# Designs tried in a protein design run: peptides against a protein of PDB entry 6RGO. Part 104

Target 1, 392 residues: chain A of PDB entry 6RGO
Amino acid sequence: MALKLLGFNQDATCFSVISSNKGVTIYNCDPFGKCFELEKSTSNDEELDFLVEMLFSTSLIAVVDKTIGASKRKKLKIVNTKRKATICELTFPHEIMDVIMNRKIICVVLKSDQIFVYDISCMKLLRTIDVRGEKLKSTSKFRNSEAVGDIGVRVSLSTDNNSILCYSSYSKSDKENAPLNDIVVFDALKCIQINVLPAVHQSNIVCIACSPDGMLMATASEKGTIIRVFKTIDTENDEPILVNEFRRGSRPSRISEMKFNHDNTLLACVGESDTIHIFALPVTTTEADANEDDTLQQSSHSLSSSINGLQYISKGLANRFGKIIVSKIPTQSQQRHVAYIKIPENAKYRIGFPKDTTNTIHICGEDGNYLVYSIPRNEVGPCTLVKSNTFD

## One batch from the design tools (peptide)

Design b1_p29_2_s3 (made by RFdiffusion4, then SolubleMPNN; from b1_p29_2, 13 letters changed)
Fold by OpenDDE base, seed 2:
Structure b1_p29_2_s3 (fold): chain B 392 residues (1-392), chain A 29 residues (1-29)
Amino acid sequence: as target 1 above (392 residues)
Amino acid sequence: EKPVNNATEEELKEYQKLLKEAEEQLEKE
């Protein structure tokens, strides 16, 4: 059957897929099995397209029918999965591009470059963010939105109750074709802008991931060669803090999804390449436990030579981005371990990190594979397959 | 234009009940 992946929920306990014959199916990860099916309402041979956002493993889901020609592309439905009933319907002025939620907030992204922020408890509109309207205050010329295919506002929300929203915004460049290469960090509960990270890439941002706690954000451009990790809230002298820069590869390749693990020690990325990459993040030692005298011997083993390709810490690029205080990435020579998973080149995959196991990753493919991998902690290498299931 | 909420008072009560059941589930996990 033709499968289309929608993704994992916030804690990787469930994932959702579109089956051409059945409609939307939600699978539970452990024990593996179907937990919900939404039947296709139309007998037409139209390619099904949906947004499905789950509230963790609960019976509350948000659904948008994005099928071409459907008038429903402007409608957000809240569905009770136990009753198979729509219990709330919101109609928007424009097509819905994305929906994200946590325990407190629902964000709805429109084709108009608007973000609607709702209190989940009462479906009250807290804020309308007009990303295009913010640009117009700086630049008089609208891009006619008709020609901009895959490039729109990207969003990510923290899975915790702090509800940190990161979104892409247009650079204040006087060019008619200003890229979506700024990031805004927004407190979705208080409805306050916390931070603005200007020009984090040279080209449009196509992928954003917020950490579960909202303290970190990863970004990738349309080139997908470099991933940058920033602090979201913390600034140094009112300037953004770059924590990490990773090179995914030498060739341009679109990144479709990135995720942090629950403790912010790992960042995974997936896209059009044959490889899922997992990067180790430096543990920020909080100053508190500095007292224990653990004389870890400097075993000077000279593994100098062959891993030249992936860790280009380009010392040189610090000068070209202006006053981004690249806080001296402490030259703590902790070799950032990199793990990987090989996937079929033509199969789209999604990724998820379970809450309880920080060194485990869940992946699912449009090839009908659900796979659980163990991530090596102290070495660079392939992940180990622990569990496999199939779905159709 | 503002988004329109088409929910009835009965649907809003059912929504509040579902959300409460979801919160009670998420507090036990």
Scores: peptide ipSAE 0.363, ipTM 0.881, DockQ to the pose 0.851
Fold by OpenDDE base, seed 3:
Structure b1_p29_2_s3 (fold): chain B 392 residues (1-392), chain A 29 residues (1-29)
Amino acid sequence: as target 1 above (392 residues)
Amino acid sequence: EKPVNNATEEELKEYQKLLKEAEEQLEKE
């Protein structure tokens, strides 16, 4: 049977899959088993495509039927999984490309490069973000999106109540072919843009991850060779916004998903490669607890010395037009993975970090494997398989 | 164009009930 993975929920307690024969199935991770099934409404041999976003382990899910020919591609359904009933339906002017939520916010991304931000408590529209901006509304040239189907606005939302939304935006070049290589950081609750990171890559951004607390953001371009980690908020201490640069590999390979763990110590990435890469983030030890004698020589190779090349252009102009010249970090400062998982080359995998175990990663594959790995601490090497289950 | 909410008053009431049940679940975890 062809499986298509939809991914893990926010805390990796559940994952969702599309089965060609059954429709959408949601699995619980522990205890492992089916917790919800949405039956296929059509007997047609059409390739099923869905978006499913869960509110953690709750009975609230958002569902979009993206199946080809379906008039439903513009419809967001809120479903009660216990009742197997649609309890709310929103119709959008354009096809829904992505849906993301937390306890406070639902974000809906459209093919029109619009982001609709909703208050989950009442489904009230808080903001419409037009990523193309007002100037491009007149040029009704929808990019012929058939050939460029994979290049759209990418979003990530913090899983906390701060509801930090990170999204890819077009560079200010008046060129019709401006790359989606800017990042906007947006407070989704206050509906305020808090930061803009211009030209974080040379090509379109295809993957974004926000940390659970919204303090960090990771980005990858179409090349997928370099992952950059940024602070979402400018700190007063003239600290560089770019905190990490990781090398996934030397060969171009698409990154499909990235995730931070719950304590911001690890960043995982998965994509078209045979390897899930896990990177260690420097723990920002707040200077306060420097007194306890614990000689854990975590070689905090403070990347402090080599990032001196980010000339901060003066404080005053940064807010509206911050030319954060992402100076090419010298290739020598690019950290490699600290841990890895080998996966089948042709199997798409999704990743999630459980809340309670910061050194554990959940993965699931279109091969029907749900796998739990332990991440080695203080060693560079393979992750250890702890648990395996199969699904169909 | 603005998105259209097609929810009935009964569906909105059921939605509010589901959210409350979800919040009560998320407070126990």
Scores: peptide ipSAE 0.354, ipTM 0.879, DockQ to the pose 0.822
Fold by OpenDDE base, seed 5:
Formats: sequence, C-alpha cells, structure tokens
Structure b1_p29_2_s3 (fold): chain B 392 residues (1-392), chain A 29 residues (1-29)
Amino acid sequence: as target 1 above (392 residues)
Amino acid sequence: EKPVNNATEEELKEYQKLLKEAEEQLEKE
C-alpha cells in the first residue's frame, strides 16, 4: 500500500499517515497502536492527500481534504476523533496549503500567501496576514503550482502558550520574482509583529522550525546544505542574532522537516537524504549555576567553533530597508551533526521529540517503520535504536 | 473574501464541549 506521512503531533505522542486504501490513520506512539481512523469518502483510485493537524493527544483534529478534484481543498474541518464527527467547518477563499496549531491558536495558510490566525477557544478570526502585501495583488499570476516545486509561505508555531508564529516573507526586492527569504516573527495572540529577519538565505526558505518556547527558529533554503538558527525576539544593534550555523551536507538536498527538542539543546533535520542529522545547540547557562566551583577538568572538547561574528554587510544605502546580507560563515567553522540516523534512500521520514526524554527521538517512515532512537550525549556518532514497530 | 463559518449553533456547542474536554486532558498530563 502507498503510505504518505503527515507527521507527528506537537509532543511526538502520536503520528498521522494516509493509507491509499483506508484514508487517514492516527497512531499512538506508546503504547504503540491505531487510535483513530478516518475512512476515505470516495471509492476512486485518486491519490489521497490530506492535511491533518492534531491538538496533542486530544480528540480534536483539524482536517483538510487536498485530494485532486475534491471541492474540499478550501475547507477546514474540525473533527472529534471519539465521535468521528465534523463539529466545525470553515470555508476559505483559496486552497489551504498548511494548518498549524497549539493550545491557543490555529493558523491556516492559503495558496494566496495569506495566513489566517484563529483563537482556537471560539474559532474567531484574530488576524489575516497578507504576505504578498498590496504591491503583488496586481500580479495575479498564481505561480502555476505544477512546475516549480511548492514554493509557498512556510510557517512554524511555538507549541507553548506564547504562540510565537514564524513565517517566510518576500524580500523587498523590486524584482517580480522576489525570493521568500525573509522571516517574520509574529505574536499570534497579541497579533503584533515582533521581529523581521531579512535575507536569512540567498534562495527561498523551504523549511522553518520554531522552538517549543518560541525563543529560537531554524531555517533552511532550497539548497538544504546550511541550517541557520536565530533568536526570534532578541536583536543585537537592530540586527538578527544568529546563534548557530550548521552544515547538513555538501550536496544540495531538500529538508522537509526540522524540530527542536523540548529543552532547546538539540535540533533534528530530515529530508530527501539517507540521513537524519541531529545538531547540538549551545546550552545557555543561566548565570545562577556559575557558583559551584567543582573543578572537574572533564576535557569536554568544546567544539565551540567560535562563530566569528556574522558581518551583516549593511551596504549603507539610505533606503529604510537595508538588505542585511547574512555573511556566509567559512565552511571550516560550520558545525556538523553530533548524531545521525541512517534511513532508507527515497523513504520519506518524519521526526518528533517526546517531551519527557530530551535525548530520545521518534521517527516514522513511508516504509511503515516507527522507530525510537537514543541520542548519544558525550560522543559524535550514530543514534542507538531502542524500539521499533511497523504499521500499514 | 472572508472565510465563512458553516457551523450550526449545535455544532458550535459541541466544539466548545470538545475544547473543554481537550483542555482538561492537557492540564492532567
């Protein structure tokens, strides 16, 4: 059977898949098993496509039927999984491209490059974000989605109640083909723009991850060779703070998903490559624990490759929107993965970090494998397989 | 165009009940 992975929920307690024969299935991770199944409404041999966003392990899910020819691509359904019933239906003016939620907010991304922000408690619209802005309304050339791989607005939402929304935006280049290489940081609850990170890559951003607390974001471009980690809120001299620059690989490869663990110590990435990469983030020692003098000379080879300061070459042309060109860190000073998982070539995988175990990663594949790995702490190397299950 | 909510008053009451049940679950975990 052809499986299509939808992903893990916010805390990696569940994952969702599309089965060509069954429709949408949700699996519980521990104990492993099917917890929900939504049957396909059509007998047609059409390739099923769905968006499914879960509210953690609860009986609330958001569902969009994206199947080709379906009149439903503009409809968001809120489903009670216990009753197998639609309890709310929202119809949008354009096709839904993505849906993301936390305990407070639902964000709906449209093919029109609009983001609709809802209060989940009452399904009231808080904000409509138009990422194209007023200028691009005239070039109603919808990029024919067929030929150029799905270059649209990317979003990520913090899993906490602060509801920090990161989204890709068009650079202010007067070129008709401006790349989606800016990041906007938005408080989804207050409906306020907090920050703008200009030109974080040279090409379109295709993957964004927000940390659970919303304090960090990771970004990857179409090249997928370099991952950048920024602070979301803090700025230094009105410039974005780059915390890390990671090298995934030398060959271009699309990154499909990135996730932080719950304590912001690890960043994982997966995509079209045979390898899941896990990167260590610097632990921000809060000033408080500096007092215990315990002189254990553990020769932690601090791979503190000094991130020599990104010279944002603000070329001082007085136009209010200086192109902050993120300087490339020299390839020798780019951090590599600390851990990795080998996956089958051409198998699509999804990743999740469980809340309770910061050194554990959950992965699932379109090959029907659900795998739990332990991440090594003190050495650079492969992750250790702890648990394996299969699903159909 | 604005999004249209097609939910009935009964569906909205069921939604509010489901959300409350979900919040009560997420507070116990």
Scores: peptide ipSAE 0.271, ipTM 0.850, DockQ to the pose 0.844
Fold by OpenDDE base, seed 1:
Structure b1_p29_2_s3 (fold): chain B 392 residues (1-392), chain A 29 residues (1-29)
Amino acid sequence: as target 1 above (392 residues)
Amino acid sequence: EKPVNNATEEELKEYQKLLKEAEEQLEKE
């Protein structure tokens, strides 16, 4: 059976899949089991395609049927899973590319590079963001959407009530082929642009993750070799703060998803590679608690041990893109523990971090595996499989 | 073109009820 993964919900308590035979199925993670099924509306052997976004473990889901002709691809349905009923239907001018939500906001991304921001409580439109802007409307003949099918606006929303929206934007270069390599940080509740991070990669951004609290953002380009982590709100001298730079690998590989854990101590990434990577983030101690003057004069023994820690600080990028102020990460704690999970080649996987267990990751595959791994904190190494389940 | 909300007044009341039930669930977790 062909499975397509839709992904985990915000807290990794559920995940959704498309089964060719059944339609959309939602699984509960613990206890593991099928909790909802949306039956296939058509008897045709057409390849099913859906967007499904869950409001955590609730009976509220947003659904877009992308299987059938251009009309249905423009419809967002709010479904009550307990009643199996559509309660609200929104029709958009263009095909829906993505839907994301939290407790306060629904964001709908269109093929037109528009983001519609809704108040979930009343489905009121708060903002329409036109990522192409007014100036590009004159010269943007629809790039023949056939050849560039994978390059569009990417979005991520904080899972908290602050509702920090990060989205990719076109660089201000007068070139007809401006890359989607800028990031805009947007307060989705107040409808205010908070920050703009220019040219965070040299190529189009294909993956964005916002932290649960909205304070951090991870980005990856089409190359998928380097992941950058920025502060979303904070700036230093009006310049973006680069908190972390991670190298996933030397070979180009598409990153399909990234997620932070609940306490912002881990960043996971998955994509076309045989490996899920988990990076340790340094705990940014807010300087507030540093006033306890515990003057323990621990002696200055100069252990000059030249740990050739992978300072892949590419010194060269500082000259052409604005001064990415790498905050002085204290040199000593730079043993970024990296964990990994091996996955089958060519199997698409999705990732989720449960709220209650910051050292655990949930993964699910188009191979029908739901797997729970324990993440090593003190050592670089493989994750340990804790639980395994299968679905169809 | 603007998005069109096709929801009836009854569907909007049912939606608000579903949201309230969802919020009450999310407060118990």
Scores: peptide ipSAE 0.362, ipTM 0.884, DockQ to the pose 0.866

Design b1_p29_2_s4 (made by RFdiffusion4, then SolubleMPNN; from b1_p29_2, 14 letters changed)
Fold by OpenDDE base, seed 4:
Structure b1_p29_2_s4 (fold): chain B 392 residues (1-392), chain A 29 residues (1-29)
Amino acid sequence: as target 1 above (392 residues)
Amino acid sequence: EKPVNLASEEELEEYKKELEEARELLEKE
């Protein structure tokens, strides 16, 4: 059967799938099993497309029917999965491209490059962010919407109550076709811009991940060769703080999803390649008590690579050709993966980190596999398969 | 254009109740 993955919920307790024959199915991860189904409303052999965002393990889901020919691509439904009832419906002026939520906020991304921010408690609109309208205030011409293809605004939301929203924005370059290579950090509760990270890549950003606490963000461009991790709020001399630069590979490959684990020690990425990459983030050892005590020589090779603060000199040396040259971060600071999972080259996978087990990753594939892997702690190597289940 | 909320007052009251029940579950975990 053709499966299409929608992804994991915020804590990786559930994942959602589109089955061409059944419609939307939600699976519980532990114990593994089907917990909800939204039946296909049409008997037609139309390619089913949906957005589904679940509020953690609750009975509340946001659903968008994006099926071809459906006038419903502009409708967000809030559904109670226990009652199988729509409890709220919102209609938007444009097609919905993405929906993300936490305990406080729903963000709805439109094809118009607008982000609608809602208070989940009452479905009250808090803010409309117009990512294109910010570009109108700059002398730069609008990118014609027709030439955008798959390149739209990307978003990620912290899973905590602080509700830090990271989104891609158009660079202030006078170029007619300015890339979506800036990041804006936004407090979704207070409805204020916190930070702007200019030109974090040379090409459009296609993937963003916010950490659960909202303190870190990861970005990848269309090239997908380099992943950058930044602090979201903190700045040094009004400049963005680059925490890490990871090399996924030498060949271009699209990254479809990235996620941090719950303690910000790991970043995973998945995409069109045969490999899920897991990167270790340097734990900033808080200078907590170096109290004296003695013995155990366990050679934890703390990869305390003291990455001396590479000031990301965001001074885009505009060369004579108006190229923002992102200062080449010294290739010596590029870290490789600490762990990996091999996946089928032609199968799309999604990733999730469970809350209670920081060294475990959940993955699911359009091949019908749900897999739980253990991440190696002390060595660079493959993850170990702990559990496997199948779904259809 | 602003999005149109199509939820009835009854659906919004039911939604608030279910969301509160969902929050109380999330605070106990």
Scores: peptide ipSAE 0.223, ipTM 0.790, DockQ to the pose 0.836; fails the geometry check
Fold by OpenDDE base, seed 3:
Structure b1_p29_2_s4 (fold): chain B 392 residues (1-392), chain A 29 residues (1-29)
Amino acid sequence: as target 1 above (392 residues)
Amino acid sequence: EKPVNLASEEELEEYKKELEEARELLEKE
């Protein structure tokens, strides 16, 4: 059977898949088993396409049916999985490209490069973000979205109640073909822009991850060779906003998903390559707890010494004139993975980090494998398979 | 164009109730 992966929920307790014969199926991770099915509404052998976002382990899911016609692709349904009932339906002016949520916020991304931010508690619209901005009202050329492939606005939302939204934005170049290489950091609860990170890559951003607490953000471009990690908030201490630069590989390969673990110590990435890469993040010990003598020889490679390459990137989009210096970390200081998982080259995989176990990663494949791996702490090497299950 | 909410008032009350039940579950974990 052809499986299409939708991914893990926020805490990796469940994952969702499309089965060509059944429709949408949600699996529980522990104990492993099917917990919900949305039956296929149509008898036609049409390729099924859905967006599904689950609210943690709750009975609430957001669903977009993308299979049949332009009308359904504009509808967001909130479904109670226990009752198997649609409890809310929203219709949008354009096709829905992505849906993300936490306990407070739903964000809906449209093909028009608009982000609609909702209060989940009442489905009240808090904000419409137009990523193209007001200037593009005059250029009636909708990029014929046929010729420029899957390059749209990317979003990530913190899983906590702080509800930090990170999204890709167009660079200020007056060129009709401006890349989506800026990042905006937005407080979705307060409806305020916190930061703007200009030109974080040379090409379009295709993947973004926000940390669970919203304090960190990871980005990857179309090249997928370098992953950058940024602070979402400027610290008073003139600390660089760019905290890490990781090298996934030397060959271009699309990254489809990135995730932080619960304590911001690990960043995983998956995509078109045969390898899931896991990177260690330096724990920024706030100087206060320096008194406990616990000689954890975590090699704090203080990135402090090699950030001499002050490239001044251009003046602010935010009214705060912070010169965001994306210091190019020298290619020699680019950290490699600390751990990896080999996956089949022809199978798409999704990743999730469980809340309770910081050294465990959940993965699932279009090959019908659900796998739990242990991440090595003391050595650079392969992850160890701990649990394996199959689904169809 | 603004999004149109197609939920009735009754469906929105049911939604609020189910969301509160879902929150009470998330607070007990």
Scores: peptide ipSAE 0.212, ipTM 0.795, DockQ to the pose 0.855
Fold by OpenDDE base, seed 5:
Formats: C-alpha cells, sequence, structure tokens
Structure b1_p29_2_s4 (fold): chain B 392 residues (1-392), chain A 29 residues (1-29)
C-alpha cells in the first residue's frame, strides 16, 4: 500500500498519514496506536492527497482534501475526530497549499501567495497577508503555475501562545523573477510585522522552522547545503542577528522539514538525503539575575567550542536597494551536525521533538516505520534507536 | 477575495464549545 506522510503534531505526541485504502489515519506515539481514521470520501483509485493539521493531541483537526480532480482543494474543514463530524467549513478563492496552527491561531497558505490568519477561538479572519505585495496587483502575470515547480510561500508558526509567524517573502528587486529569499517575522495575534530579514539566502527559501517560543528561526534554500539560524525579534544596529550557520553537506539536497527541540538546544533537518542531521545550538545563557551568594563551582565543562563571537553580518554587498546579503560565513565557522540518523534511500521521513525529553527525536517514514531515537549530547555520532513500531 | 464561511450558526456554536473543551485539555498537558 502507498503511504504518504503528513507529519507530526506540534509536540510530537501524534502523527498523521494517508493510506491509499483507508484515507487519513492519525497515530498516537505513546502508547503507540491508531487513534483516528477518516474514511476515503471517493470510490476512485485516485492518489489521495490531504493536508491535516492537528491541534496537539486534541479531537480537533484541520483537513483539506487535495486529491487530484477533487473540487475540495479550496475547502478547509475543521473536524472533531471523536464525533467524526465536520464542525466548520471555509472556502478559499485559491487552492490551499499549507495549514498551520497552535492554541491561538490558524494560518492558511494559498497558491496565490496569500496567508490568511485566523483566531482559532471564533474562526475570525484577523489578517490577510499578501506576500506579493500591493505593487504587483497590476501585473496579473500569475507566474505560469506550470514552469515554477514546488516554489511557494513557506511558513512556520511558534507552538507557544506568542504565535510568532515566520514566512518567506519576495525580495524588493526590480527583477520580474525576484526570489523568495526574504523572511518576515509577524506577530500573528497582534497582526504586526516585527522584523524583516532581507536576502537570508541567494535562492528561494524552501524550508523554515520557528522555535517553540518563537525566539529563533532556521532557514534553508533550494540548495539545502547551509542552514541559517537567526533571532526572530532582536536586531543589532538594525541588522539581523545570525546565531548559527550549519553545513548539512556539500552536495545540493532539498530539505523538506526542520524542527527545533523544546529548549532550543537542538535543530534537526530531514529531506531527500539518506541522513537526518541534528545540530547543537549554543545555550543562550539568559543572564538570570545573578543574585550574589553561593559559590557552587559546578565545573560544567561546557564544551566551549569557540563559538567565535556574534558574527556581525559584515556590511557585505548591499544590493542596489541597500539590502544586506548575508555574507557567506567563512567555511571554517560553519558547524557540522553533532548527531545523525541514517534513513532508507528514497523514503520520505518526518521529524518531531517530544516536549518532555529534549534529547529524544521521533521520526516516521513512508516505509511504515515509527522510530524513537536518543540523541548523544557529549559526543559526535549516530543516534541510538530506543523504540520501533510499524504502521500500515 | 475573502473566504466564505459555510458553517451554520449551530455548527459555529458547537465548534466554540468543542474548542473550549480542547483548550481545557491543552492546559492539563
Amino acid sequence: as target 1 above (392 residues)
Amino acid sequence: EKPVNLASEEELEEYKKELEEARELLEKE
């Protein structure tokens, strides 16, 4: 049977899959088992395609039937999984490309490069973000949808209540084919743009991850060779703060998903390669107010990897519009993975970090494997398999 | 263009109720 992975929920307690014979299935991670099944609405042998976004482990899911030939690709359904009932239906002017949510917000990404931001509590539209911007309303040249492959607006939402939305945006270039290489940071609750990171890559951004708290974001381009981690809100001298630059590899390979763990100490990435890469982030010591007293010399051998200082994005080549192209960090300062998982070649995998175990990663594959790995913290090496389950 | 809400008033009221039940679950996790 052909399985298609939809992904983990926000806290990696559940994952969703499409089975060609059954429709959408949701699995619980611990205890492992099927918790929900949405029956196939069509009798046709058509390849099923769905978007499913879960509200954590709750009975609420957002569903889009994206099956080819289905007139439903513009419809968002909110479904109660316990009742197996649609409790809300929204119709959009364009095909739905992505749906993301947290406890407060639903974001719906359309093929028109629009993001619809909703208050989940009442399904009220808070904002429509037009990523093409107001100036392009006159040039009704829809990028011919055929020639521009899977390049659309990418989004990530913080899993916390701060509801920090990161999305890819078009650079302000006079070129008809401006790349999606800017990042906008948006407060989805207040509907305010917080920050704009210009030209964070040279090519289109194809993957974004926001940290659970919304304080960090990771970005990858179509090349997938370099991952950049930025602060979302903070700026130094009106310039974006680059916290880390990671090298996944020298060979181009698409990154399909990235995730931070819940304490912002790890970043994982997965894609078309045979390897899930896990990177260590520097612990931002929040200067807890050092009240004076107790001299406990805990010799934390912090692996002072000489994270040579805050790499000021040197005033590199300002393009003609004064936008700082993130200077290539010298290859010597590019960190490699600290841990890895080997996965079957050509199997699509998804990743999730559980809330309670910051050194554990959940992965699932279209090969029908659900796997739990322990991540080494003190050494560079492979992750250790802790648990294995299969699904169909 | 704005999306069209196709939910009835009854479905929207049931949605709000189920969402509140879901929020109470999320506060216990």
Scores: peptide ipSAE 0.170, ipTM 0.754, DockQ to the pose 0.836
Fold by OpenDDE base, seed 2:
Structure b1_p29_2_s4 (fold): chain B 392 residues (1-392), chain A 29 residues (1-29)
Amino acid sequence: as target 1 above (392 residues)
Amino acid sequence: EKPVNLASEEELEEYKKELEEARELLEKE
C-alpha cells in the first residue's frame, strides 16, 4: 500500500500515517498496535492528503483534509478519537499549511503566511501573526504568492507549558525576493515577541525545531548542510546566542524534520538522505547542583578540549550598520554527528524522542517500518536496533 | 476575514470537559 507519514506526537508514544486504502491510522508505540482509524470519506482514487496533529496520547486530534478541493483545505476539525466525533470546526480564509499543538496552545499556519494562535482549552483566538504584514511595514513590494513553491513560513512549538513558538520570517532586505531567513521567538501564552534572530542562514529556512522546554532552537536552510542551534530567550548584549553549529554533510540535502530529546542533550535530523544524524549538545551544568559530590572530576577532561573552540563566538563583529550578524562558527570548529542510523534512500522517515529514555529514538518509514534504536553515549558510531515492528 | 468557529456552545462545553479529562489522564501518567 502507499503510505504517507504524518509523524510522531509530542512524546513519541504514538505516530500517524495515511494509508491510501483506509485513510488516517494512528499507531501506539508501546505496546505496538493500531489505536485509531479514520475511514476515507470518499470512494475516489484521489491521493489522500491530511494534516493530523495529536495531543500527546489523548483522544484529541486536530485534522485538516487536504485531499478534496480548496474549501476543505481551509477547515480545521478537532476530533475525539474514542467517540469518532467532531467536537470543534474552524474555517480559515486561506489554505492550512501546518498545525502544531501542546497542552495549552494550537497554532494554525496558513498559505497567506499568517499564524493563528489559539488557547486550546476554549478555542479562543489569542493572536494573529501576519508574517507578510510585518515585512510590508519594512518593504513596499509583495512577492506574488503564486510563484513561491515549497517555501513557506515554518513553525515549531515547545511541548511544555511555556509554549515558546519559533517561526521563520522574511529578512528586512530591500530585495523583492527577501528570503525567509529570520527567526522570531514568541511567547504564545502571553502573546509577546521575546526575541528576533536576523539572517540565521543565507537562504530560506525550511526546518525548525524547538526544544521541549523552549530554551533551544535548531534551524536548517534549504541547503541542509549546516544546522545551527540558538538560545531562544537568552541574549548576550542584545545579540542572539549561537550554542552549536553542526555539519550534517558536504552535499546539499533537504532536512524534513529535526527533534531534540527531552533533556536537550541530543538533536536528531532526518530528510532526503540515507542517514539520520544525531548530534550531542553540551550539557549546561546549572550551578545549583555543584555542592555535593566532588569525586567525579577525572573523566570529563577528554571531551572538553573540543568545546574550547566555542569561546570565540562572543566577539560578534557588530558591523558599523547596526545589522546583527550572527557570528559564524569557523568551518573548522563545526561539530559532526556522534551517532547515525542508515535508512533506505527512497523512503521518507520521521523521528521522535520518548520522554522516559533520553538515549532512545523512535523512527518510522513510508516503507512500513517502525524501529526503536539505542543511541551510544560514550562513542561515535551507529545506533543499535532494539525493537522493530511493521505496519500497512 | 476572521476565521469562523462553527462549533455550537454545547460542542464547546463538551470539548472543554473532554480536554480536562484528557489533562487529568496526562497528570496521572
Scores: peptide ipSAE 0.137, ipTM 0.754, DockQ to the pose 0.857

